# Ledger of designs, part 45: peptides against a protein of PDB entry 5EFW

Target 1, 141 residues: chain A of PDB entry 5EFW
Amino acid sequence: TTLERIEKNFVITDPRLPDNPIIFASDSFLQLTEYSREEILGRNARFLQGPETDRATVRKIRDAIDNQTEVTVQLINYTKSGKKFWNLFHLQPMRDQKGDVQYFIGVQLDGTEHVRDAAEREGVMLIKKTAENIDEAAKEL

## One batch from the design tools (peptide; aimed at target 1 I12)

Design b1_p28_8_s3 (made by RFdiffusion4, then SolubleMPNN; from b1_p28_8, 17 letters changed)
Fold by OpenDDE base, seed 1:
Structure b1_p28_8_s3 (fold): chain B 141 residues (1-141), chain A 28 residues (1-28)
Amino acid sequence: as target 1 above (141 residues)
Amino acid sequence: MEEEERKEKLEEEIREKSKELDKKFLES
């Protein structure tokens, strides 16, 4: 189901390392993007971007990272084989006990089209909830 | 420090963090 896909489709990145690399990817994420874990660990997630990826949307993601805030956007991403998909994407910082940003949590919901209105609101709610669940699970790192 | 050594250390750090996360999510 859509809920099941959201629950399993995520990455963890480390902004304290150069270029905020992916340090963890779920099996579902690997299946969606058609990459192996070895191919993506240590890389910035920008490899998912391509010709039709909106630059302004990418800038919103960059700004959120730089400002250590959360963001929710939809953007075109590409699989390893070059297939396009719409990514309803939520990013939020994971903070340590001091309140300092330790990691970023990225949650993805893939689709064949851009979603609006009720469908978008539902998707956003689900990916945000998933991010919170991941945050709770990862806090003991 | 040589560039290659720095790269290797970074890769090792990422690998260790990834393993820790794997363990954590498997236990949750």
Scores: peptide ipSAE 0.269, ipTM 0.744, DockQ to the pose 0.267
OpenDDE base, seeds 2, 3, 4, 5: peptide ipSAE 0.027, 0.187, 0.173, 0.192; ipTM 0.559, 0.694, 0.673, 0.692

Design b1_p28_8_s4 (made by RFdiffusion4, then SolubleMPNN; from b1_p28_8, 18 letters changed)
Fold by OpenDDE base, seed 1:
Structure b1_p28_8_s4 (fold): chain B 141 residues (1-141), chain A 28 residues (1-28)
Amino acid sequence: as target 1 above (141 residues)
Amino acid sequence: MEEEERRKKLEEEIRKKSLELDEKFRKA
C-alpha cells in the first residue's frame, strides 16, 4: 500500500537526561520537519508544537513519558517554516537488560488530514511495527 | 564554573549516544 512505501520518520530521546532530549533523528524526519540534525539534537521535541496543537493531546504524551508507557495520538505539528501537518505519532519506551527505561522511540506518520477508521488502523499498525523494529535493532547492534 | 562543566558533560553525553545510534540506524 501507499503507507508501506512511506519512509520511516523517527526519533530517539533520552529520558535520563534533563528534559528528555532528542539524541537521534532519522533523515526522513529531518526532511519532514525541515530542520538540520544540529538544530534538533539535544532539544526536546516540543519545538514541533504550535498554536493549533491540542494541549490535551500533548498532555497524553507527557503522561506516557512520566509513567514510562506507550501512547499513540494524532496532533498538529509544525515544520521549521511554519507549515502545519497532522502527525500520527507513536511513542514507546526502550528498556535495557535490567528492565529500566533507557530511551524513548518516537515514530511519526505525516499527513494533510486527520485520519480515521481503516486509514488510522493501518497507520497505527505501521508506526507500531516500525517502533518494534527500531527497538530490536538497537538491542542487536 | 560548575554550570558550564555540567553543560559540557551533557553535550558530550549527547554526542556520544548520538554517534552510537548513528552507527545503528544511519549506516548509508
Scores: peptide ipSAE 0.406, ipTM 0.830, DockQ to the pose 0.328
OpenDDE base, seeds 2, 3, 4, 5: peptide ipSAE 0.357, 0.334, 0.308, 0.315; ipTM 0.814, 0.800, 0.794, 0.795

## One batch from the design tools (peptide; aimed at target 1 D14 L17 I23 L41)

Design b1_p29_1 (made by RFdiffusion4)
Pose (drawn by RFdiffusion4):
Structure b1_p29_1 (pose): chain A 141 residues (1-141), chain P 29 residues (1-29)
Amino acid sequence: as target 1 above (141 residues)
Amino acid sequence: SERFEEDRALAEKKVREREEEKAAEEEEE
């Protein structure tokens, strides 16, 4: 299917279920994070976080979800085995024609450090276009 | 999408189990 043909890291969550769980995770996201589908479907994506994760950054994500809007931030995430990577992360809601939120889309891009300038602009462009592709691929669900 | 529907059914099942476990713990307390 088209959703499966999207070669990027992403997860989709359902905010209508308690604690906003992951209902779909991309093949690339699972192999990047070393988790399986059985392990993480039904879990909130916060499991990616740990000791060196910036709390105010996580706060900005919590607030954006509460307000039902988009956010782009960078933060430290961990794989299943505990390896550290920087995550250039973009979040956006999928809405129906009346504007009601159906799901959240999250797209991840791995790095070894915080990026800025042109490197950040390119990464943001890639992850925002992917989110639009995901929204278009999942509009009937 | 067959994959999406499979993944969604698995996730909904696990959410229900987690919510039942939380309710059982509250009863014990």

Design b1_p29_1_s1 (made by RFdiffusion4, then SolubleMPNN; from b1_p29_1, 13 letters changed)
Fold by OpenDDE base, seed 1:
Structure b1_p29_1_s1 (fold): chain B 141 residues (1-141), chain A 29 residues (1-29)
Amino acid sequence: as target 1 above (141 residues)
Amino acid sequence: TESFKESKELAEKKVKEELEERRRREEEE
């Protein structure tokens, strides 16, 4: 399908399952994080967090999930090997025909460095557009 | 590249297995 062909860093999670686990990850996301698909499927994405991850930013993500809203943040994450990187991350709910939240879509920018000002605005626009494309592609499933 | 269907099924299986393991540990305590 079109969804599996999207060459961007993204995951899909299922909030109807315990602890909102990852149910799909793009190949580029696996490459970025250095995990295999088997290692991350069925797990909450919190395994990307580490010592320098800002707790207040993590709370913003949690609040967005609880409130079933979208959020865009930039935070330190860690690869499997322990390499830290800056993650510009956008999260939004995917709703079914009844308007209920079915999944969450999480999109990460391709870059691993901290972005600011115009570069950040451009990155945010890009990952939001990607999230919309994923939402439309998922309707074909 | 894995299909969404296969990925979702694998994830659901792993979640179920983890839940069952947790329940077994709680019953043994």
Scores: peptide ipSAE 0.627, ipTM 0.873, DockQ to the pose 0.698
OpenDDE base, seeds 2, 3, 4, 5: peptide ipSAE 0.615, 0.596, 0.622, 0.621; ipTM 0.867, 0.855, 0.870, 0.869

Design b1_p29_1_s2 (made by RFdiffusion4, then SolubleMPNN; from b1_p29_1, 15 letters changed)
Fold by OpenDDE base, seed 4:
Structure b1_p29_1_s2 (fold): chain B 141 residues (1-141), chain A 29 residues (1-29)
Amino acid sequence: as target 1 above (141 residues)
Amino acid sequence: TKSFLESKELAERKVKERLEREREREEEE
């Protein structure tokens, strides 16, 4: 399907399952994080967090999940090998035909460096656009 | 690349297995 062909860093999570686990991850996401698909499916994405991950930023993500809203943040995450990277991350809900939240779409910008100013704004626009593309592709499933 | 459906089903199974293991540990305490 179109969803599996999207060559961007993204995951889909299921808030209807306990602890909002990852139910899909793109190949690019796996490459970025150095995890296998088997290692991350069924897990909450918090395994990417580490000592230098800003807890206030994590709370913003949690609040967005709880409130069923979108959020865009930039935070330190860690690969499987322990390498730190800056994750410009956009999260938004995917709603079913009844209007209920079915999934969350999480998109990560390509790259591992901290982005600022115009570069950050451009990155935000890109990952938001990607999220919309994923939403549309997922509705075709 | 694994399909969305296959990924979702695998994730659901893993969640179920995790919950079962957690329940078993709680029953043993």
Scores: peptide ipSAE 0.658, ipTM 0.889, DockQ to the pose 0.699
OpenDDE base, seeds 1, 2, 3, 5: peptide ipSAE 0.654, 0.655, 0.654, 0.656; ipTM 0.887, 0.887, 0.886, 0.887

Design b1_p29_1_s3 (made by RFdiffusion4, then SolubleMPNN; from b1_p29_1, 18 letters changed)
Fold by OpenDDE base, seed 3:
Structure b1_p29_1_s3 (fold): chain B 141 residues (1-141), chain A 29 residues (1-29)
Amino acid sequence: as target 1 above (141 residues)
Amino acid sequence: TKSFEESYKLAKEKVKKKLEEERRKKELE
């Protein structure tokens, strides 16, 4: 399908499974985080968090999942080797024909630096557009 | 690159295994 061919940093999670685990990860995401596909699949994405990750920002993500809404945040995450990076992250629900949430789509900006102002706005627009493309591609599944 | 179907299958298997391991640990306590 076209989903596996999208060359962006993203994951798909399943809130219908225990602890909303990752069920799909792009190759770019694996490269970004330094984890293998086998290490990531079936796990909640919180393993990316660490000591300097802002807890209030994490709560915004959790609230969006609980409320089945979209959210865009920027937070410190950690690679497998322990390297810190700034993650501009957009999350949105994928709904079925009845309007029920089937999956969540999580998209990360390609960069690892803290972005602000116009650069942040441009990044947000990009990852939101990517999320929509993923949503459309997933309809072919 | 794994297909969505293969990825999803593996994810479900890992979730199931984790739940079974957690149950086993509780029984040993």
Scores: peptide ipSAE 0.614, ipTM 0.881, DockQ to the pose 0.693
OpenDDE base, seeds 1, 2, 4, 5: peptide ipSAE 0.606, 0.614, 0.613, 0.598; ipTM 0.879, 0.881, 0.880, 0.876

Design b1_p29_1_s4 (made by RFdiffusion4, then SolubleMPNN; from b1_p29_1, 16 letters changed)
Fold by OpenDDE base, seed 2:
Structure b1_p29_1_s4 (fold): chain B 141 residues (1-141), chain A 29 residues (1-29)
Amino acid sequence: as target 1 above (141 residues)
Amino acid sequence: TERFLEDEKLAREKVKKELEERKEKLLEE
């Protein structure tokens, strides 16, 4: 219940399953992307990418997953209807009590605009804090 | 917690189904 009360844009993925699929998405994330729960559960998050998504930025995300590290980037994503938005995105691993990666937490900043300078720094701090809150809430499951 | 468990289960089932469908397609080819 604590996890569901976090009113932020986020997903949880399972790297132990084929293609690191989404296993949970917040209601805010569903509203942002215009997808239902049924449409996105069990899918890799790459469906948000499109023609103007920077491939180099996508590679940074993939490298972070492969290396089991955190990363923060901004990239163009697309809603179900094809609307472009800027996604300030933070990804970090969730580890179990043994230290093994159990899940990944992906957090997206509120809003759809490209953020820079002080606004970007503040946004990064916010989404990182949100990720920690999600980590704590998920460990209670 | 309840929603998380339900969503995780649904996700796992979809992944399993997709893998099975891919295997069947390869066997028909």
Scores: peptide ipSAE 0.571, ipTM 0.853, DockQ to the pose 0.876
OpenDDE base, seeds 1, 3, 4, 5: peptide ipSAE 0.038, 0.161, 0.036, 0.033; ipTM 0.607, 0.673, 0.571, 0.528; seeds 3, 5 fail the geometry check

Design b1_p29_2_s1 (made by RFdiffusion4, then SolubleMPNN; its pose is not in this set)
Fold by OpenDDE base, seed 2:
Structure b1_p29_2_s1 (fold): chain B 141 residues (1-141), chain A 29 residues (1-29)
Amino acid sequence: as target 1 above (141 residues)
Amino acid sequence: TSFEESRELAEKKVEEELEEREEEEEEEE
């Protein structure tokens, strides 16, 4: 499908299911996080969080989900092996033709380093564009 | 589609986890 051809780090979650679980993950996301598809499907993405993950940033993500809005944040995440990485993350709702939220699209910037200033702005533009591409691809399903 | 298959698998896992929790809660009562 067009969705499968998107070679970016992303997940799709279903807020209509308990705890907004991951229902789809890209191969790149699995590689980034070091999890198998079987380990992450049906789970909330909080498994990426750890001791140094900023709770205030996590709350911004939660608030965006609850309010059905988009958010862009940068936070510490952890791979399955416990490797820390900076995740520039964009979340946005996927809406149906009626305007109701069906899913959330979560996109992670390529790389594991903290980005700032111009690099952050560029990264934000890229992940937002990717999210739009995913939204369009998912509408074709 | 791979998306549909992925979604179905995720839904199944969510259901399984809920059932396990309900069973654990019933055993504690």
Scores: peptide ipSAE 0.578, ipTM 0.845, DockQ to the pose 0.874
OpenDDE base, seeds 1, 3, 4, 5: peptide ipSAE 0.574, 0.577, 0.581, 0.575; ipTM 0.842, 0.844, 0.847, 0.844; seed 4 fails the geometry check

Design b1_p29_2_s2 (made by RFdiffusion4, then SolubleMPNN; its pose is not in this set)
Fold by OpenDDE base, seed 5:
Structure b1_p29_2_s2 (fold): chain B 141 residues (1-141), chain A 29 residues (1-29)
Amino acid sequence: as target 1 above (141 residues)
Amino acid sequence: TSFEESRRLAEERVRERLERERREREEEE
């Protein structure tokens, strides 16, 4: 499918299911996080969080989900092996023809470093564009 | 499609989790 051909780090979650679980993950996301598809499908993405993950930033993500809005943040996440990485993350709702939220799209920038200034702006533009591409691809399903 | 298969698996895992959590609560009562 067109969705499968998007070679970026992303997940799709379903807020209509209990605890807004991941229902799809790209291969690159699995590689980044060191999890198998079977390990993460049906789980909330909070398993990426750890001791150094900023709780205030996590709350921003939670608020965006609750309010059905988009958000872009950077936060510390952890791979399965416990490696820390900076995750420049963009989340946005996917809406149906009636305007109701069906899914959320979460996109992660390539790389593991904290980005600043121009690099951050460029990264944000990239992950937002990727999210739009995913949204369009998902509408073809 | 891979998406449909993925979603199906996710839904199954959610169901299994909810059933497990229910059993755990019942065992603690």
Scores: peptide ipSAE 0.629, ipTM 0.879, DockQ to the pose 0.903
OpenDDE base, seeds 1, 2, 3, 4: peptide ipSAE 0.623, 0.624, 0.629, 0.631; ipTM 0.877, 0.878, 0.879, 0.879; seed 4 fails the geometry check

Design b1_p29_2_s3 (made by RFdiffusion4, then SolubleMPNN; its pose is not in this set)
Fold by OpenDDE base, seed 4:
Structure b1_p29_2_s3 (fold): chain B 141 residues (1-141), chain A 29 residues (1-29)
Amino acid sequence: as target 1 above (141 residues)
Amino acid sequence: TSFEESRELAEKKVKERLEEEERRKLEEE
């Protein structure tokens, strides 16, 4: 499918299921996080959080989900092996024809380093564009 | 599609998790 051809770090979650679990993860995301598809599917993405993950940033994500809005944040996440990485992350709702939220699209920048200034702005634009591509691809499903 | 298969697997895992949580809750009562 068009969705499978998107070679970016992303997940799709289902807020209509308990705890907004991941229902799809790209191969790149699996590689980044060092998890298998089976280990990730059906879980809330909070398993990526750890000791140095900023709680205020996590709250922004939670608020965006609760309010069914988009958000872009940068936070510390952890791979399966416990390796820290900076995750520039964009989340946005996928809405149906009635305007109801069906899914959330979460896109992560390819890099694992903390980005600032122009690099951050460029990264944000890229992941937002990717999210739109995913949204369009998913609508064809 | 891979998406459909992924979603189905996720739903299965969610169901399994919920069943486990309910079992744990009952054991704690």
Scores: peptide ipSAE 0.641, ipTM 0.879, DockQ to the pose 0.912
OpenDDE base, seeds 1, 2, 3, 5: peptide ipSAE 0.631, 0.635, 0.636, 0.638; ipTM 0.876, 0.877, 0.877, 0.877

Design b1_p29_2_s4 (made by RFdiffusion4, then SolubleMPNN; its pose is not in this set)
Fold by OpenDDE base, seed 4:
Structure b1_p29_2_s4 (fold): chain B 141 residues (1-141), chain A 29 residues (1-29)
Amino acid sequence: as target 1 above (141 residues)
Amino acid sequence: TRFEEDLRLAREKVARRLEEERRAAEEAA
C-alpha cells in the first residue's frame, strides 16, 4: 500500500483502544528503535522514555492526546539496547468522516541528534509534511 | 494488507492485556 511505502520514521496509534497503543510502525521506526513489529504493536509508545526524558515534554504529548490536538516536541528517547537519541517528534490526530479522532499519527525526524535553529525548523517542516502524507495514505486503506 | 494485519495483531495484544488485568483485579478482590 501507499502507507507501507512511506520511508520515514512514523507510527500510527489508536486512541479508541485502551492506553492509545501503536497499531502500525514503519520499518524505519523499527530500525531506529531496535524493536520488532511484534514487540511494538499493541503497546503505548512510552516504552521509548527513560531516565533523562523530560517529564514536562511528555506531559505536552499527553495533553495533546487528551485534547485531541497536534504537538511538536523534541525529547530524549531510548532504543531497545538503551541508546539515547534526540527525537524530534510531531503528533497529530487523524479524523474520520464524522470528524471524530480515529487515529494519531506520530512522525520522527530521521536524525538522532539534537537539532537547533534552522535545522530544527527544517526538521519540523519535514515531519509535518510527512504526517500529512501519512494521513492521506491511511485514508486510502 | 500489512496495516490490516498489524491492526489485528495490536487489537489482539490489547485484548489479552485487558484480560490479564481483569483477572489480576479479580484475584486481588
Scores: peptide ipSAE 0.674, ipTM 0.899, DockQ to the pose 0.896
OpenDDE base, seeds 1, 2, 3, 5: peptide ipSAE 0.378, 0.670, 0.379, 0.671; ipTM 0.812, 0.898, 0.805, 0.898; seed 1 fails the geometry check

Design b1_p29_3 (made by RFdiffusion4)
Pose (drawn by RFdiffusion4):
Structure b1_p29_3 (pose): chain A 141 residues (1-141), chain P 29 residues (1-29)
Amino acid sequence: as target 1 above (141 residues)
Amino acid sequence: PVVVPPDNPEHVALGRKRAREFMEELKAL
């Protein structure tokens, strides 16, 4: 299917279920984070967080979800085995024709450090185009 | 530091069920 042919890291959540769980995770996201589908489907994506994760940054994501809008940030995430990586993360809601939120889309791009300038502009362009591709691929669900 | 709370099993079960339904609907398209 088209959703499965998207070669990027992403997860899709359902805010209409309690605690906004993951209902779909990309093949690339699972292998990057070392988790399986059985392990993480039904879980809130906060399991990616840990000790060196910036709390105010996590706060900006919480607020953006509460307000049902987009947010782009960078933060420290951990794999299942505990390895650290920087995550250039973009979040956006999928809406129906009437504007009601159906799902959230999250797209991840791994790095070894915080990026800025041209490197950040390129990474943001990649993850925002992928989110639009995901939205188009999942519009009937 | 960020402390991640434990998962709620009832919520996980609902979300896992919805994931299976999501895949069935995706394959039916």

Design b1_p29_3_s1 (made by RFdiffusion4, then SolubleMPNN; from b1_p29_3, 11 letters changed)
Fold by OpenDDE base, seed 2:
Structure b1_p29_3_s1 (fold): chain B 141 residues (1-141), chain A 29 residues (1-29)
Amino acid sequence: as target 1 above (141 residues)
Amino acid sequence: MVVVPEDDPEAVEKGRKAAEEFEEKLKSL
């Protein structure tokens, strides 16, 4: 499908279900996080968090979900093997024709460092564009 | 430091089923 052909790190979650579980993960996301599809489907993405993940940043993500809004943040995440990475993360709701939230799209740009200034702006532009592509690809679902 | 809460097995199962349904929708396209 068009959605499956998007070679970026992303997940789709279902906020209508308890704990906003991941219901789709891209192959790239699985590669990044070192999890199998079976290990992450149905789970909340909090499994990526660890000791150095900033709580305030996590709260921003939670608030965006609760308020059904988009958010862009950078946070420390961990792979299955415990490898830390900086995640430039963008989350946005996918809405139906009535404006009701059906899903959330989460896009991850991984890096070894916290990106700033022009690099951050470029990354944000990239992940937001990716999210829009995902939104368009998923409209047929 | 973040304390990551444990998953609710029932929630995970519901999510997994939803994921399966989503996958089936994808295959139908």
Scores: peptide ipSAE 0.720, ipTM 0.929, DockQ to the pose 0.909
OpenDDE base, seeds 1, 3, 4, 5: peptide ipSAE 0.718, 0.718, 0.717, 0.716; ipTM 0.928, 0.927, 0.927, 0.926

Design b1_p29_3_s2 (made by RFdiffusion4, then SolubleMPNN; from b1_p29_3, 11 letters changed)
Fold by OpenDDE base, seed 2:
Order: structure tokens, then sequence, then C-alpha cells
Structure b1_p29_3_s2 (fold): chain B 141 residues (1-141), chain A 29 residues (1-29)
């Protein structure tokens, strides 16, 4: 499918269900995080958080979900093996024709270091563009 | 340091069911 052809790190979640579970994960996301699809489907993405994940940044994500808005942040996440990575993360709602939120799209750009300045701007543009592509692809469903 | 709460098994199961439905929709295209 068009959605499955998007070779980026992303998930789709369903905020209409309790705990906004992951209902789709790209192959790249599974490779990045070192989890199998079975290990993550149905779960909240909080399993990526760990000791050095900034709580204030996590709250920004939660607030965006609660307010049904988009957000872009950088936070430390952890793979299944415990490897830390900086996640430049973009989240945005997917709305139906009535304007109701159907899903959230989460896109991850991974790096070993916190990115700033031009690199950050470039990364933000990339993950936002990816999110729009996912949004268009998912509308076919 | 962030505290990560455990998953609720019932919520996980509901999510998995929804994921399967989503996958079926994908396959039908």
Amino acid sequence: as target 1 above (141 residues)
Amino acid sequence: MVEVPPDNPENVELGRERAKEFEKKLASL
C-alpha cells in the first residue's frame, strides 16, 4: 500500500481507544527501536522513555494529544536493548471530513546527538513533510 | 528521571484488536 511504501520511522495511534495505542508501525520504526511488531502494537509509545527522558518534553506531547494539536520536540528515547538516541519527534492529528480526530501520526528522526540550528530546521521540515505524506496515504483507508 | 507506568493489559488487547482491523483495511486496498 501507499502507506507501507513510506520508508520512514513512524507510527499511527488511535486516540479514540484507551491510552492512545499504536495501531500501525513502519518497518523502519521497528528497526530503530529494536522491537517486533507484536511487542508494540496495542501499546502506548511511552515504552520508548527512560531515565534521561525529559519529563517536561513528555508533558508537551501529552498536552498536544489532549488538545488535539500538533507538536514537535526532541527527546531522549531508548531502544529495546537500552540504547539511547535523540528523537526529533513530530506528532499531528489526522482528521476526517467532519474535522474529528481519527488518528495521530508520530514521525521520528533519530540521531546520536541533539540537533540544533540548520540541522534541526531541516529535520523538522523532513518529519513534517513525512507526516503529511502519511496523512494523505492513510486517507485511503 | 521519567517514570514510565506499566501498560494496562486490557487496553493493550483493545489496541491489538484495532491494529488487526487496521491491517485488514490496508490489505483490502
Scores: peptide ipSAE 0.727, ipTM 0.939, DockQ to the pose 0.910
OpenDDE base, seeds 1, 3, 4, 5: peptide ipSAE 0.726, 0.726, 0.723, 0.725; ipTM 0.938, 0.936, 0.934, 0.937

Design b1_p29_3_s3 (made by RFdiffusion4, then SolubleMPNN; from b1_p29_3, 11 letters changed)
Fold by OpenDDE base, seed 2:
Formats: structure tokens, sequence, C-alpha cells
Structure b1_p29_3_s3 (fold): chain B 141 residues (1-141), chain A 29 residues (1-29)
């Protein structure tokens, strides 16, 4: 499908279900996080968090979900094997024709460091564009 | 160290079911 052709790290979650579970994950996301699809589908993405994940940043994500808004943050995430990576993360709602939130799109840009300034702006531009592509690809759903 | 909350098994089950439905929708496109 067009959605599956997007070769980026992303998930789609369903906020209409308890705990806003991941209902779709890109192959790249699975590769990045070192999880199988079976291991992550149906779960909240919090399994990526660990000891050095900033709780205030996590709260920003939670607030965005609760308020049905977009957010862009950087946070430490962990792969299945426990490897840390900096995740430049963008979350935005996917709305239906009536404007109701149906899903959330989460896009991850991984890195070895917290990015700033021009590098951050470039990354943000990329993940936001990716999110729009995902939104467009999923319109038929 | 902050503990990450564990998943609710029932929530996960519902999520998995929805994921399957989503996959089927994708296949229909």
Amino acid sequence: as target 1 above (141 residues)
Amino acid sequence: MVEVPEDDPEAVALGKARAKEFEEKLKSL
C-alpha cells in the first residue's frame, strides 16, 4: 500500500482505544527499535522509555494526546536490546472528514545526540513532512 | 530511576484486534 511504501520510522496509534495502542508500525520502526511487529502491536509506545527518558517530555506527549494536538519533542528511547537513542519525535492527530481524531501519527527520527538549531529544524521539517505523507496515504482508511 | 508502567493485558488485546482490522483495511486498498 501507499502507507507501507513510506520508508520512515513511524507508528499509527488509536486513541479511541484504552491506552492509545500502536495499531500500525512501519518496517523501519521495527528495525530501529529491534522489536517484532507482534511484540509492539496493541501496546502503548511507552515500552520505548527507560531510565534516562525525561519524564517532563513524556508528559508533553501525553498532554498532546489528551488534548488532541500535535507535538514535537526530543527524548531518549531504548531499543529492545537496551540501546539508547535520541528520538526526535513528532506526533499529530489524524482527523476524519468531520474533524474528529481517528488516529495519531508518530514519526521518529533517531540520532546519537540531542540535536539543536539548524539540525533540529531540518529534522523537524523532515518528520513533519513525513507525518503529512502518512496522513495523506491513510485517507482511504 | 523512574519505572515505566506495565501494559494492561486487556488493553493490549483490544489493541491487537484493532491492529488486525487496520491491516485488513490496508490490504483492501
Scores: peptide ipSAE 0.722, ipTM 0.932, DockQ to the pose 0.845
OpenDDE base, seeds 1, 3, 4, 5: peptide ipSAE 0.722, 0.722, 0.720, 0.719; ipTM 0.932, 0.931, 0.931, 0.931

Design b1_p29_3_s4 (made by RFdiffusion4, then SolubleMPNN; from b1_p29_3, 11 letters changed)
Fold by OpenDDE base, seed 1:
Structure b1_p29_3_s4 (fold): chain B 141 residues (1-141), chain A 29 residues (1-29)
Amino acid sequence: as target 1 above (141 residues)
Amino acid sequence: PVVVPEENPEAVAKGKARAEEFEKKLKEL
């Protein structure tokens, strides 16, 4: 499918279900996080968080979901093996033709370091464009 | 450090079911 052809790190979640679970994950996301699809489907993405993940940043994500808005942040995440990585993360709602939120799209740009300035701006543009591509691909569902 | 809450098994089961439905829809496109 068009959605499956998007070779980026992303998930789709369903906020209409308890705990906003992941209902789709890209192959790249699985490779990045070192989890199998079976290990993550149906779960909230909080399993990526760990000791050095900033609580205030996590709260920004929660607020965006609750308010049905988009957000872009950088936070420390952990792979299944416990490897830390910086995640430039973008989340946005996917709305139906009536404007009701059906899903959330989460896009991850991984890195070994926190990015700033021009590198951050470039990363943000990339993940936002990816999110739009995912939104378009999922409209046919 | 961040404390990650425990998951609700029933919620996870519902999520998995929805994921299966979503995948089925994708394959039908």
Scores: peptide ipSAE 0.690, ipTM 0.903, DockQ to the pose 0.918
OpenDDE base, seeds 2, 3, 4, 5: peptide ipSAE 0.689, 0.688, 0.688, 0.687; ipTM 0.901, 0.898, 0.902, 0.901

Design b1_p29_4 (made by RFdiffusion4)
Pose (drawn by RFdiffusion4):
Structure b1_p29_4 (pose): chain A 141 residues (1-141), chain P 29 residues (1-29)
Amino acid sequence: as target 1 above (141 residues)
Amino acid sequence: SPIEDIAEGLTEEEKQTLLEEIIEKFYES
């Protein structure tokens, strides 16, 4: 299917279920994070976080979800085995024609450090176009 | 607007079934 042909890291969550769980995770996201589908479907994506994760940054994500809007940030995430990576993360809601939120889309791009300038602009362009591709691929669900 | 609570009034077993059905819809679509 088209959703499965999207070669990027992403997860989709359902805010209408308690604690906004993951209901779809990309093949690339699972292998990057070393988790399986059985392990993480039904879980909130906060399991990616740990000791060196910036709390104010996590706060900006919580607020954007509460307000039902988009956010782009960078933060430290961990794989299942505990390896550290920087995550250039973009979040956006999928809405129906009346504007009601159906799901959240999250797209991840791994790095070894915080990026800025042109490197950040390129990464943001990649993850925002991917989110639009995901929204278009999942509009009937 | 507020987000719809589609699990309102459901037991924990019924919520688990609903979650599984929503997950299958994405992978079987």

